# Peptides against a protein of PDB entry 4Z5W: the designs that were tried, part 47

Target 1, 305 residues: chain A of PDB entry 4Z5W
Amino acid sequence: IPDVFLELNKLWYFSAQSNLFNGEMPRSLSNSRSISLLSLRNNTLSGQIYLNCSAMTNLTSLDLASNSFSGSIPSNLPNCLRLKTINFAKIKFIAQIPESFKNFQSLTSLSFSNSSIQNISSALEILQHCQNLKTLVLTLNFQKEELPSVPSLQFKNLKVLIIASCQLRGTVPQWLSNSPSLQLLDLSWNQLSGTIPPWLGSLNSLFYLDLSNNTFIGEIPHSLTSLQSLVSKENAVEEPSPDFPFFKKKNTNAGGLQYNQPSSFPPMIDLSYNSLNGSIWPEFGDLRQLHVLNLKNNNLSGNIP

## One batch from the design tools (peptide; aimed at target 1 Y208 F244 P245)

Design b2_p20_7 (made by RFdiffusion4)
Pose (drawn by RFdiffusion4):
Structure b2_p20_7 (pose): chain A 291 residues (1-233, 242-249, 256-305), chain P 20 residues (1-20)
Amino acid sequence: IPDVFLELNKLWYFSAQSNLFNGEMPRSLSNSRSISLLSLRNNTLSGQIYLNCSAMTNLTSLDLASNSFSGSIPSNLPNCLRLKTINFAKIKFIAQIPESFKNFQSLTSLSFSNSSIQNISSALEILQHCQNLKTLVLTLNFQKEELPSVPSLQFKNLKVLIIASCQLRGTVPQWLSNSPSLQLLDLSWNQLSGTIPPWLGSLNSLFYLDLSNNTFIGEIPHSLTSLQSLVSKPDFPFFKKGLQYNQPSSFPPMIDLSYNSLNGSIWPEFGDLRQLHVLNLKNNNLSGNIP
Amino acid sequence: TPTFSYPSNSEPTNLLFGSP
């Protein structure tokens, strides 16, 4: 990509995604005072990611995903004070999230999917301090690590939480109850154990719950039949494993408890869930009748 | 408000996992 971005001082929107571009991002792009939306995803771009945050005061959305970059996660990123969305998926950082991210207060959406992020314990202790974070994708990282149960964790405004296919040990942590506005929860494809916490049924905005492919035991909590959003009625897309979904509401309401060791019966009170589109209880130890 | 147009050959990112 040519180094001509000093000359293009009115450019607020640049999208070069899904091409064959290689090499580093030109430094002038890293200094652009006018750039707001930048999407370079799905190229062969490489090198240490450098962004001058004193210079890029209009930067609001950054998508460098699926590229050949290496090095660390830039620690100066919280200083890009208008930056609201970062898609860093499929960049092999082989690194931890910098502590400075606890100061990233403009951040509302973050994806480190399949990015070789280590130490979920430190990553979550840091990111809980980003007060405006509404969506978080940590899928395909933290391999075989433990999902922290430390009760001090609070993600207050969190709407979307996705940490799948990490083979995570531990249980569904109670501190997730500190995210009362949670819409979409995906903990699937992990090594999670214990029972399914009844408090999940207390999440009034939750419409999508994927607990599939874990080691969960015990009963289906009765509170799931009283889930409010299941009983009654921005750009950074998601892929399901790939089928694209543009926003969290693009996912039909779902309960997927499949591929666990769950026992007991199916509650008749599930009939109360009139807005439920998908119920997947396959590959469990469930017994009794079908209500 | 303009948003990005994602080409048909876009690689998946921001992944969710469903039941097989």

Design b2_p20_7_s1 (made by RFdiffusion4, then SolubleMPNN; from b2_p20_7 with T1S S10T E11K L16I)
Fold by OpenDDE base, seed 4:
Structure b2_p20_7_s1 (fold): chain B 305 residues (1-305), chain A 20 residues (1-20)
Amino acid sequence: as target 1 above (305 residues)
Amino acid sequence: SPTFSYPSNTKPTNLIFGSP
């Protein structure tokens, strides 16, 4: 990418995604006063990520995902006072979340999916201070760590939490009950154990639940048949989505389905590939908004309602 | 209404935010 962005004093949106750009991010781009949305996703850009937050006063969205960037996570990003959305998926940092992110009050959406992030306990302890954080994606990190169950963790405004494919140990953490606006929860493909907690059915905005491919035991909580977002349409809160799409890949080698908004996910309960027992509740029939119920590969018994 | 069972592939369903 050429170092010519100083002349582009009216450039508000720069998207150069899915090209063959290599080398470092241009210094003039890292100092742009006009850019609000920057997307360099899916290139071969390298070097350390540096942004001059004192110059980049209009930056609201940053997508650097699927690049060859290296080094530390930029600790100065909280100084970008308008920066709401960050996509750092598939950047191999081999790092912890910086302590400075406690001050990241503008942050609404963060992805580190498959970014070699370490120390989930520290990450969640830091990110709980981000009062405006609504979307958090931490998939394919924290390999074989324990999902912290500390009841003091509070994500009051959290709407989307995705921590899949981490081989995480532990149980469904009770601190998630402090997130009453939670709409999407994915904890699939971990080593989570214990029972599925009944308080999940109290999350009135929860329309997408994926707990598949874990080691959960016991009965399916009857409270899941009363999930208000799946009973009635009234709780479909049209909320501001992150500026970047979600990708759901069923196979590592298959093209992923692109979802431009969290609301584009089908209403779903996936509890498949666990060790759940007991019956299928007939009251799942009351979930009129439910598109996908997946209970396969469990120890369920009795009649199919 | 037909509950579409999406075939769970034996491989991890990866939700990737912003990147294929």
Scores: peptide ipSAE 0.022, ipTM 0.599, DockQ to the pose 0.082
OpenDDE base, seeds 1, 2, 3, 5: peptide ipSAE 0.065, 0.026, 0.021, 0.016; ipTM 0.578, 0.638, 0.592, 0.582; seeds 1, 2, 3 fail the geometry check

Design b2_p20_7_s2 (made by RFdiffusion4, then SolubleMPNN; from b2_p20_7 with T1S P2I S10T E11K L16I)
Fold by OpenDDE base, seed 4:
Structure b2_p20_7_s2 (fold): chain B 305 residues (1-305), chain A 20 residues (1-20)
Amino acid sequence: as target 1 above (305 residues)
Amino acid sequence: SITFSYPSNTKPTNLIFGSP
């Protein structure tokens, strides 16, 4: 990418995604006063990520995902006072979340999917201070760590939490009950154990639940048959979605389905590939908005309703 | 109609935000 962005004093949006760009990010781009939306996703860019937050006063969205960047996570990003959305998926940092992110009040959406992030306990302890955080994606990190169950963790405004495929141990954490606005929860493909907690059915906005491919035991909580978002069309307030699409891949080698918004996900309960027992509740029939119920590969018994 | 989704392959369904 040429270092010519100083002359582009009216440049508001720069999208160079899915090209063959290599080398470092241009210094003039890292100092752009006009840019609000920066997307360099799916290139071969390298070096350390550096942004001059004192210059980049209009930066609201940053997509650097699927690049060959290296080094530390930029600890100065909280100084970008308008920066709301960050996509750092598939950047191999081999790092912890910086302590400075406690001050990241503008942050609404964060992705570190497959970014070699370490220490989930520290990451969640830091990110709980981000009062405006609505979307958090931490998939394919924290290999063999324990999902912290500390009741003091509070994500009051959290709507989307995705921590899949981490080989995480532990139980469904009770601190999630402090997130009453939670709409999408994915904890699939971990080593989570214990019972599925009944308080999950009290999350009135929860329309997508994936707990598949874990080691959960016991009965399916009857409270899941009363999930309000799945009983009635609540006017899902079209809250501002992150500027970045979600990708759901069924296979690592298959083209992922792109979802531009969390609301584009089908209403779903996936509890498949666990060790759940007991009956299928007939009251799942009351979930008129439910598109997908997946209970396969469990120890369920009785009649299919 | 409750749609039981057919067996997804044994490989993790990865929800990845913003990455192809």
Scores: peptide ipSAE 0.027, ipTM 0.617, DockQ to the pose 0.080
OpenDDE base, seeds 1, 2, 3, 5: peptide ipSAE 0.024, 0.022, 0.028, 0.026; ipTM 0.519, 0.579, 0.624, 0.600; seeds 2, 3 fail the geometry check

Design b2_p20_7_s3 (made by RFdiffusion4, then SolubleMPNN; from b2_p20_7 with T1P P2I S5V E11K L16I)
Fold by OpenDDE base, seed 1:
Structure b2_p20_7_s3 (fold): chain B 305 residues (1-305), chain A 20 residues (1-20)
Amino acid sequence: as target 1 above (305 residues)
Amino acid sequence: PITFVYPSNSKPTNLIFGSP
């Protein structure tokens, strides 16, 4: 990418995604006062990510996903006072979340999916201080770590939490009950154990639950048959979706289905590939908005309703 | 209609935020 952005004083949106750009980010781009939306996703950009947050006062969205960046996560990003959305998916940092992210009050949406992030306990302890954080994607990190169950953890405004495919140990953490606005929870493809907690059914906005491919035991909580978002078409206030699409890959080799908004996900309960027992509750029939109920590969018994 | 998805070898649906 040429170093010419100093002359582009009116440039509000720069998208150069899915090209063949290589090398480092131009210094003029890292110092742009005008840019609000920056997307360089799916290139071969390299070097350390550096943004001059004191200059980039208009930066609201940053997509650097699927690049060859190296080094540390930029600790100065919280100084970008308008920066709301960050997509750092598929950047191999091999790092922890910077302590400075405690001060990241502008942050609304964060993805580190498949970014070799380490220390989930530290990450969640830091990110809980981001009061405006609504979307958090941490898939394919924290390999074989323990999901912290610290009751003091609080994500008050969290709507989307995805921590899939981490081989995480532990239980469904009680601190998630402190996230009453949670709409989408994916903890699939971990090593989570214990019972599925009944308080999950109290998350009135929860329309997408994926707990598949874990080691959960016991009965399916009856409270899941009373998830309000799945009983009635409550006007799910279409809150502004993150600027970045979600991709659901059915298979590693299949093209991912693109979902532009979390609301575009089909309403789903997936509890498949666990060790759940007991019956399938007939009251799942009351979930008139539910599109997918996946209970396969459990130890369930009785009649299929 | 609730679609019951019976046992398929569904590999991890990796929800990847923002990247294909």
Scores: peptide ipSAE 0.029, ipTM 0.601, DockQ to the pose 0.073
OpenDDE base, seeds 2, 3, 4, 5: peptide ipSAE 0.020, 0.021, 0.026, 0.029; ipTM 0.568, 0.573, 0.636, 0.600; seed 3 fails the geometry check

Design b2_p20_7_s4 (made by RFdiffusion4, then SolubleMPNN; from b2_p20_7 with S5V S8E S10A E11K L16I)
Fold by OpenDDE base, seed 4:
Structure b2_p20_7_s4 (fold): chain B 305 residues (1-305), chain A 20 residues (1-20)
Amino acid sequence: as target 1 above (305 residues)
Amino acid sequence: TPTFVYPENAKPTNLIFGSP
């Protein structure tokens, strides 16, 4: 990418995603006063990520995902006072979340999916201080760590939590009950154990639940048949979605389905590939908004309602 | 009737934010 952005004093949006750009991010771009939306996703950019937050006063969205960047997570990003959305998916940091992110009050959406992030306990302890955090994606990190169950963790405004494919141990954490606005929860493809907690059915906004491919035991909580978002069309408050799409891949080698909005996910309960027992509740028939119910590969018995 | 989608041998369905 040429270092010519000093002349582009009116540049508000720069999208150069899915190209063949290599080398470092231009210094003039890292100092742009006008830019609000920056996407360089899916290139071969390299070097250390550096942004001059004192200059980049209009930066609201940053997508650097699927690049060859190296080094540490930029600890100065909280100084970008308008920065709301960050996508750092598929950047191999081999790092922890920096302590400075405790001060990241502008942050609304964060992805580190497949970014070699370590120490989930520290990450969640830090990120709980982000009062405006609504979307958190941490898939394919924290390999074989324990999902912290510390009741003091509070994500009051959290709407989307995705921590899939981490081989995480532990149980469904009680601190998630402190997130009453939670709409999407994916904890699939871990080593989570114990029972599915009944308080999940009290999350009135929860329309997408994926607990598949774990080691959960016991009965399906009857409270899941009363999930309010799946019983009635709540007016989905058109809350600002992340500026970045989600991708759902059924296979590592398959093309991902792109979802531009969290609301574009089908209403779903996936409890497949566990060790759940007991009956299928007939009251799942009350979930009129439910599109997908997946209970495959469990130890369920009785009649199919 | 809820649509029972029985995915075949579903290798890990990874939700990836912002990246294909």
Scores: peptide ipSAE 0.017, ipTM 0.583, DockQ to the pose 0.079
OpenDDE base, seeds 1, 2, 3, 5: peptide ipSAE 0.015, 0.017, 0.020, 0.019; ipTM 0.569, 0.562, 0.590, 0.578; seeds 2, 3, 5 fail the geometry check

Design b2_p20_8 (made by RFdiffusion4)
Pose (drawn by RFdiffusion4):
Structure b2_p20_8 (pose): chain A 291 residues (1-233, 242-249, 256-305), chain P 20 residues (1-20)
Amino acid sequence: IPDVFLELNKLWYFSAQSNLFNGEMPRSLSNSRSISLLSLRNNTLSGQIYLNCSAMTNLTSLDLASNSFSGSIPSNLPNCLRLKTINFAKIKFIAQIPESFKNFQSLTSLSFSNSSIQNISSALEILQHCQNLKTLVLTLNFQKEELPSVPSLQFKNLKVLIIASCQLRGTVPQWLSNSPSLQLLDLSWNQLSGTIPPWLGSLNSLFYLDLSNNTFIGEIPHSLTSLQSLVSKPDFPFFKKGLQYNQPSSFPPMIDLSYNSLNGSIWPEFGDLRQLHVLNLKNNNLSGNIP
Amino acid sequence: SRSGYISDTGSNMTNGSKFY
């Protein structure tokens, strides 16, 4: 990509995604005062990611995903004070999230999916301090690590939480109850154990719950039949393993408890869930009748 | 077959440039 971005001082929108571009991002792009939306995803771009946050005061959305970049996660990123959305998926950082990210108060959406992020314990202790974070994708990282149960963790405004296919040990942590506005929860494809916590049924905005492909035991909590959003009625898309979904509401309401060791019966009170589109209880130890 | 998971992210931005 040419280094001409000092000359293009009115450029607020640049999208070069899904091309064959390689090499580093030109430094002038890293210094662009005017750039607001930048999407370079799905190229062969490489090198240490450098962004001058004193210079890029209009930067609001950054998508460098699926590229050949290496090095660390830039620690100066919280200083890009208008930056609201970062899609860093499929960049092989082989690194931890910098501590400075606890100061990233403009951040509302973050994806490190399949990015070789280590130490979920430190990553979550840091990111809980980003007060405006509404969506977090940590899928395909933290391989075989333990999902922290440390009760001090609070993600207050969190709407979407996705940490799948990390083979995570541990249980569904109670501190997730500190995210009362949670809409979409995906903990699938992990090694999670224990029972399914009844408090999940207390999440009034939750419409999508994917606990599939874990080691969960015990009963289906009765509270799931009283889930409010299941009983009664911005750009950074998601893929389901790939089928594209543009926003969290693009996902039909779902309960997927499949591929666990769950026991007991199916509650008749599930009939109360009139807004439920998908109920997947396959590959469990469930017994009794079908209500 | 096993249930799927939300695996990756994308962008809906159209290629090109826009100016003030």

Design b2_p20_8_s1 (made by RFdiffusion4, then SolubleMPNN; from b2_p20_8, 9 letters changed)
Fold by OpenDDE base, seed 2:
Structure b2_p20_8_s1 (fold): chain B 305 residues (1-305), chain A 20 residues (1-20)
Amino acid sequence: as target 1 above (305 residues)
Amino acid sequence: SPPGFISDTGTNYKNGLQFR
């Protein structure tokens, strides 16, 4: 990418995604006062990520995902006072979340999917201080770590939490009950154990629950038949979506389906591939908005309602 | 095989069915 962005003093949106750009990010781009949205996703850009946050006063969205960047996560990003959305998916940092992210009050959406992030306990402890954080995607990190269950963790404004395919141990953490606005939860493809907690059914905005491919035991909580978002249409809070899309693979070998908004996901309860027992509650029939109920590959018994 | 999981890492964006 040429180093000409100093002359582009009116450039508000720069999207050069899915090209063949290589080398480092231009220094003039890292100092742009005009750019609000920057997307360089799916290129071969390299070097360390550096942004002059004192210059980039208009930066609101940063998508650098699927590049060959190296080094540490830029600790100065919280100084970009308008920066709301960050997509760093597939950037192999091999790092922890910087402590400076405790001060990241502008942050609304963060993705580190498959970025070799380490120490989930530290990451969640840091990110809970981001009071405006609504979307958090941490899939394919923290390999074989324990999902912290510390009740003091609070993500009060969290709408979307995705921590899939981390081989995480532990239980469904009680601190998620402190996120009453949670709409989408994906904890699939982990090694989570214990029972599915009844308080999940109290998350009135939860329309998408994926706990599939874990080691959960016991009965399906009857409270899941009372998920208000799946009973009635009334509470479709159209919140501002993150500037990055979500991807769901149908199968391990299949291409991912792209979902541009959390609301584009079908209303779903997926508890498949666990060790759940007991009956299927007939009151699942009350979930008039539910599109997908997946209970396959469990130890369920009794009648199918 | 279990269903897939959600990530922000679209494999090849080229063939992703965009569900809008």
Scores: peptide ipSAE 0.331, ipTM 0.758, DockQ to the pose 0.227
OpenDDE base, seeds 1, 3, 4, 5: peptide ipSAE 0.348, 0.028, 0.264, 0.314; ipTM 0.768, 0.676, 0.733, 0.766; seeds 1, 5 fail the geometry check

Design b2_p20_8_s2 (made by RFdiffusion4, then SolubleMPNN; from b2_p20_8, 9 letters changed)
Fold by OpenDDE base, seed 2:
Structure b2_p20_8_s2 (fold): chain B 305 residues (1-305), chain A 20 residues (1-20)
Amino acid sequence: as target 1 above (305 residues)
Amino acid sequence: APPGFISDTGTNYKNGLKFR
């Protein structure tokens, strides 16, 4: 990418995603006063990520995902006072989240999917201080770590939490009950154990629950049949709108389906591939908004209602 | 990566090559 952005003093949006750009990010781009939205996703850009936050006063969205960047996570990003959305997916940092992110009050949406992030306990301890954080995607990190169950963890404004395919150990953490606005939870493809907690059914905005491919035991909590978002359409749930898309693969060989918004996901309860027992509750029939109920590959018994 | 979970990128990589 040419180093010409100093002359582009009115450039508000720069999208150069899904090209063949290589080399480092231009220094003039890292110092742009005008740019609000920067997307360089899906290129071959390299070097260390550096942004002059004192210059980049209009920066609101940063998508650098699926590039060959190296080095540390930029600890100065909280100084970008308008920066709301960060997509750093598939950047191989091999790092912990910087302590400076405790001060990241502008942050609303963060993705580190498949970025070799380490220490989930530190990551969650830091990110809970981001008071405006609504969307958090941490899929394919923290390999074989334990999902912390520290009750003091609080993501009060969290709407989307995705921590899938981490081989995480532990239980469904009670601190998620402190997120009453949670709409989408994906903890699939971990090694989570214990019972599915009844308090999940109290998350009145939860329309998408994926706990599949874990080691959960016991009965399906009856409280899941009373998830208000799946009973009635009447709740106009304010949707998080991250500036990055979500992807879900149907199979190992398929490309991921793109979902531009959380609302693009069908209302779903997926508890498949666990060790759940007991009956299927007839009251799942009350979930009139539910599109997908997946209970396959469990130890369920009795009648199908 | 196993299918079915949500992530932030649809870009497939095989043997270090980027597939669209």
Scores: peptide ipSAE 0.284, ipTM 0.735, DockQ to the pose 0.185
OpenDDE base, seeds 1, 3, 4, 5: peptide ipSAE 0.261, 0.290, 0.268, 0.269; ipTM 0.737, 0.752, 0.743, 0.750; seeds 3, 4 fail the geometry check

Design b2_p20_8_s3 (made by RFdiffusion4, then SolubleMPNN; from b2_p20_8, 8 letters changed)
Fold by OpenDDE base, seed 5:
Structure b2_p20_8_s3 (fold): chain B 305 residues (1-305), chain A 20 residues (1-20)
Amino acid sequence: as target 1 above (305 residues)
Amino acid sequence: SPPGFISDTGTNYKNGLKFR
C-alpha cells in the first residue's frame, strides 16, 4: 500500500479488504486524521500493528483480520478515543489481551477469533471494564483452558458472546446471568460440563443459544420454554451491529455462511451432541418465534410433543 | 457431524479461492 494518505486529507472510508496487499501498513495511514473506517481484512500485510491514536482522532472502525501481522496486540488502542469496532480475527498474536484495554471505553465490538489469544481469565477480567462492549468474539482461542466461573465478572451491556471451539473446560459461567441484554450466546464445541443452568431462561433477549457439542448432563431446563424473545416479537430492538461479519460453518470443511448482523441468525436453541436426558417439554410449543430446535444426539426419552 | 460454530474468521477467500 503506498504511503500517500497524508495527501488524502478527506478520506473517511478506506476499504481495501480481500486483495493481495503485502508489506507493512504505510506510516501515513497510521497517522490519518480523516479516516473513520479502515478495513484491510484478508490481505497479506505483515509487520507490527501500529496506530498513532493521537493523530487518528476520527478512527471508529478497524478491520485488520486475516493478515500476516506479528508481534503484540497494540496496547495504545484505548487512546483511539472514538474506536468502537476492532476485528483482529485470524492474526496470530500468541499473546494475552493488554491490560490497557481496561480503559477502552469506546469499544463496542471486539473480535480475536482464531488469533492465538491466551489466558481467558485475564482476557475476561480486562474486558469486563469495557462498559460499552456489546459484541465479543473469542472463538478458536484459549485451547483447553478453563472458562472462569467467577461471579464478580460483569458484562452488563453484552449482547453477543461467542466463545466457540476453544476446548474450554468448566461449566456455564454464572457471571453470564449479569448480562440481561444478551441476545446471542455460542459456547459450542467446548468441553463444558455440568447441567444447563435454569437462569439461562431468564435472559429475556436471548434468541440464539448454541451449547452444542459439549458434555452437558441432566435435563433440559424448563425455563428455556419461557425465553421471552422466542415467545413474542416485541423485543426485536434493532441494535447497532458490529462492522465485521459473522460466519457459521455448517461443517468443519465447509465454507461458513456469512451473517452481516446478529439479527440475521435464525432464532435457535441448539443443545445437540451432549448427554442430556429426560423429556422434551411440551411448552417448547410456546416458543412461536423459534426457527430451529436442535436436540440431536442426546439421551432424551419419552414422547415428542 | 456436530453442527458448526460461529466465528468471524473470514475464510481466506482471495478471489474465491479458499487458502488453507
Scores: peptide ipSAE 0.331, ipTM 0.779, DockQ to the pose 0.218
OpenDDE base, seeds 1, 2, 3, 4: peptide ipSAE 0.254, 0.331, 0.258, 0.322; ipTM 0.728, 0.771, 0.730, 0.758; seeds 2, 4 fail the geometry check

Design b2_p20_8_s4 (made by RFdiffusion4, then SolubleMPNN; from b2_p20_8, 9 letters changed)
Fold by OpenDDE base, seed 3:
Order: sequence, then C-alpha cells, then structure tokens
Structure b2_p20_8_s4 (fold): chain B 305 residues (1-305), chain A 20 residues (1-20)
Amino acid sequence: as target 1 above (305 residues)
Amino acid sequence: GPPGFISDTGTNYKNGLKFR
C-alpha cells in the first residue's frame, strides 16, 4: 500500500480487504486524522501493528483480520478515544490481552478469533472494565485453559459472547447471569462439564445458545422452555451490530456462512454431543420462535414430545 | 476447525488447523 494518505485529509472510509497487499501498513495511514473506518482484512500485511492514536482521532472501526502481522497487541489502542470495533482475528500474536484495555471505554466489539491469545482469566478480568463492550469473540484461543467462574466478573452490557473451540475446562460460569442483555452465547467445542445451570432460562434476550460438543451432564434445565425471546417476538432489542461479520461453518468442506448481524442467526438451542440425560420437555413446544433444537448425541430417554 | 462454531474469520481455514 503506497504511503500517500497524508494528502487524503478528507478520507473517511478506506476498505482494501481481500486483496494481495503485502508489506507494512503505510505510516501516513497510521497517522490519518480523517479516517473513521479502516479495513485491511484478508491480505498479507506484515510487521508490527502501530496506530498513532493521538493523530487518528476519528478512528471508529479497525479490521486487520487475516493478515501476517507479528509482535504484540498494540497496547495504545485505548488512546483511540472513538475506536469502537476491533477485528484482530487470525493474527498470531501469541500474547495476553494488554492491561491497558481496562481503560478501553469506547470499545463495543472485539474479536481475537484464532489469534493465539493466552490467559483467559486475565483477558476476562481486563475486558470486564470495558463498560460499553457488547460483542466479544475469543474463539480458537486459550487452548485447554480453565474458563474462570469468578462471581465478581461482570459484563453488564454484553450481548454476544463467543468462546468456541478452545478445549476450555470448567463449568458454565455464574458471572454470565450478570449479563441480562445477552442475546447470543456460543461455548461449543470445549471440555466444559457439570450441569447446565437453570439461570440460563432467565436471560430474556437469549435467542441463540450453543453448548454443543462439551461434557455436560444431568437433565436439560426446564427453565430453557421459558426463554422469553423464543416464546414471543417482542423482545428483539435492535442494537448496533459490530462492523465485522460472523461466520459459522456448517460442514468441514463447505465455506462458512456469513452473518452480518447477530440477529441474522436463526433462533437456536444446541445441546448436542454432551452426556445429558432425562426427558425432552414437552414445553419446548412453547418456544414458538425457535428454529433449531439440536439435542442429538446425548443420553436422553423417554418419549419424544 | 470443527464445524458448527461461530468465528469472525471469513477466510477459508483451508489448512486444517489440527486441533491438537
């Protein structure tokens, strides 16, 4: 990418995603005063990520995902006072979340999917201080760590939490009960154990629950049959979606389906591939908005209602 | 990765990241 952005003093939006760009980010781009949205996703950019936050006063969205950047996570990003959305997926940092992210009050959406992030306990302890954080994607990190259950963890405004395919140990964390606006939870493809907690049914905005491919035991909580977002249509809180898309791969050989908004996901309960026992509750029939109920590969018995 | 999970990676994980 040429170093010509100094003259582009009115440039608000720059998207150069899905090209063949290599080398480093141009210094003039990292110092742009005008740019609000920067997307360089799916290139071969390299070197250290550096943004001059004192210059980049209009930066609101940053997508650098699927590049060959190296080094540390930029600890100065909280100084970008208008920066709301960050996508750093598939950047191999081999790092922990910077302590400076405690001060990241502008942050609303963060992804580190498959970025070799370490220490989930520290990551969640830091990110709970981001009072405006609504979307958190941490899939394919923290390999074989324990999902912290510390009751003091609090994500008040959290709407989307995705921590899939980490081989995480532990239980469904009680601190998620402090997130009453939670709409989408994906903890699939871990080693989570214990029972599915009844308080999940009290999350009135929860329309997408994926706990599949874990080691959960016991009965399905009856409270899941009373999820208000799945009973009635009225609870769809329209909120600003992250500027980065979500992807769900249905099959190993298929491309992932792109979902531009969390609301584009079909309403779903997936508890498949666990060790759940007992019956299927007839009251799942009350979930008139439910599109997908997946209970396969469990130890369930009795009649199918 | 295994099918069925959500991520923000639109690029084909062609190379099977061996979930070891």
Scores: peptide ipSAE 0.268, ipTM 0.720, DockQ to the pose 0.155
OpenDDE base, seeds 1, 2, 4, 5: peptide ipSAE 0.189, 0.220, 0.226, 0.240; ipTM 0.704, 0.716, 0.712, 0.622; seeds 4, 5 fail the geometry check

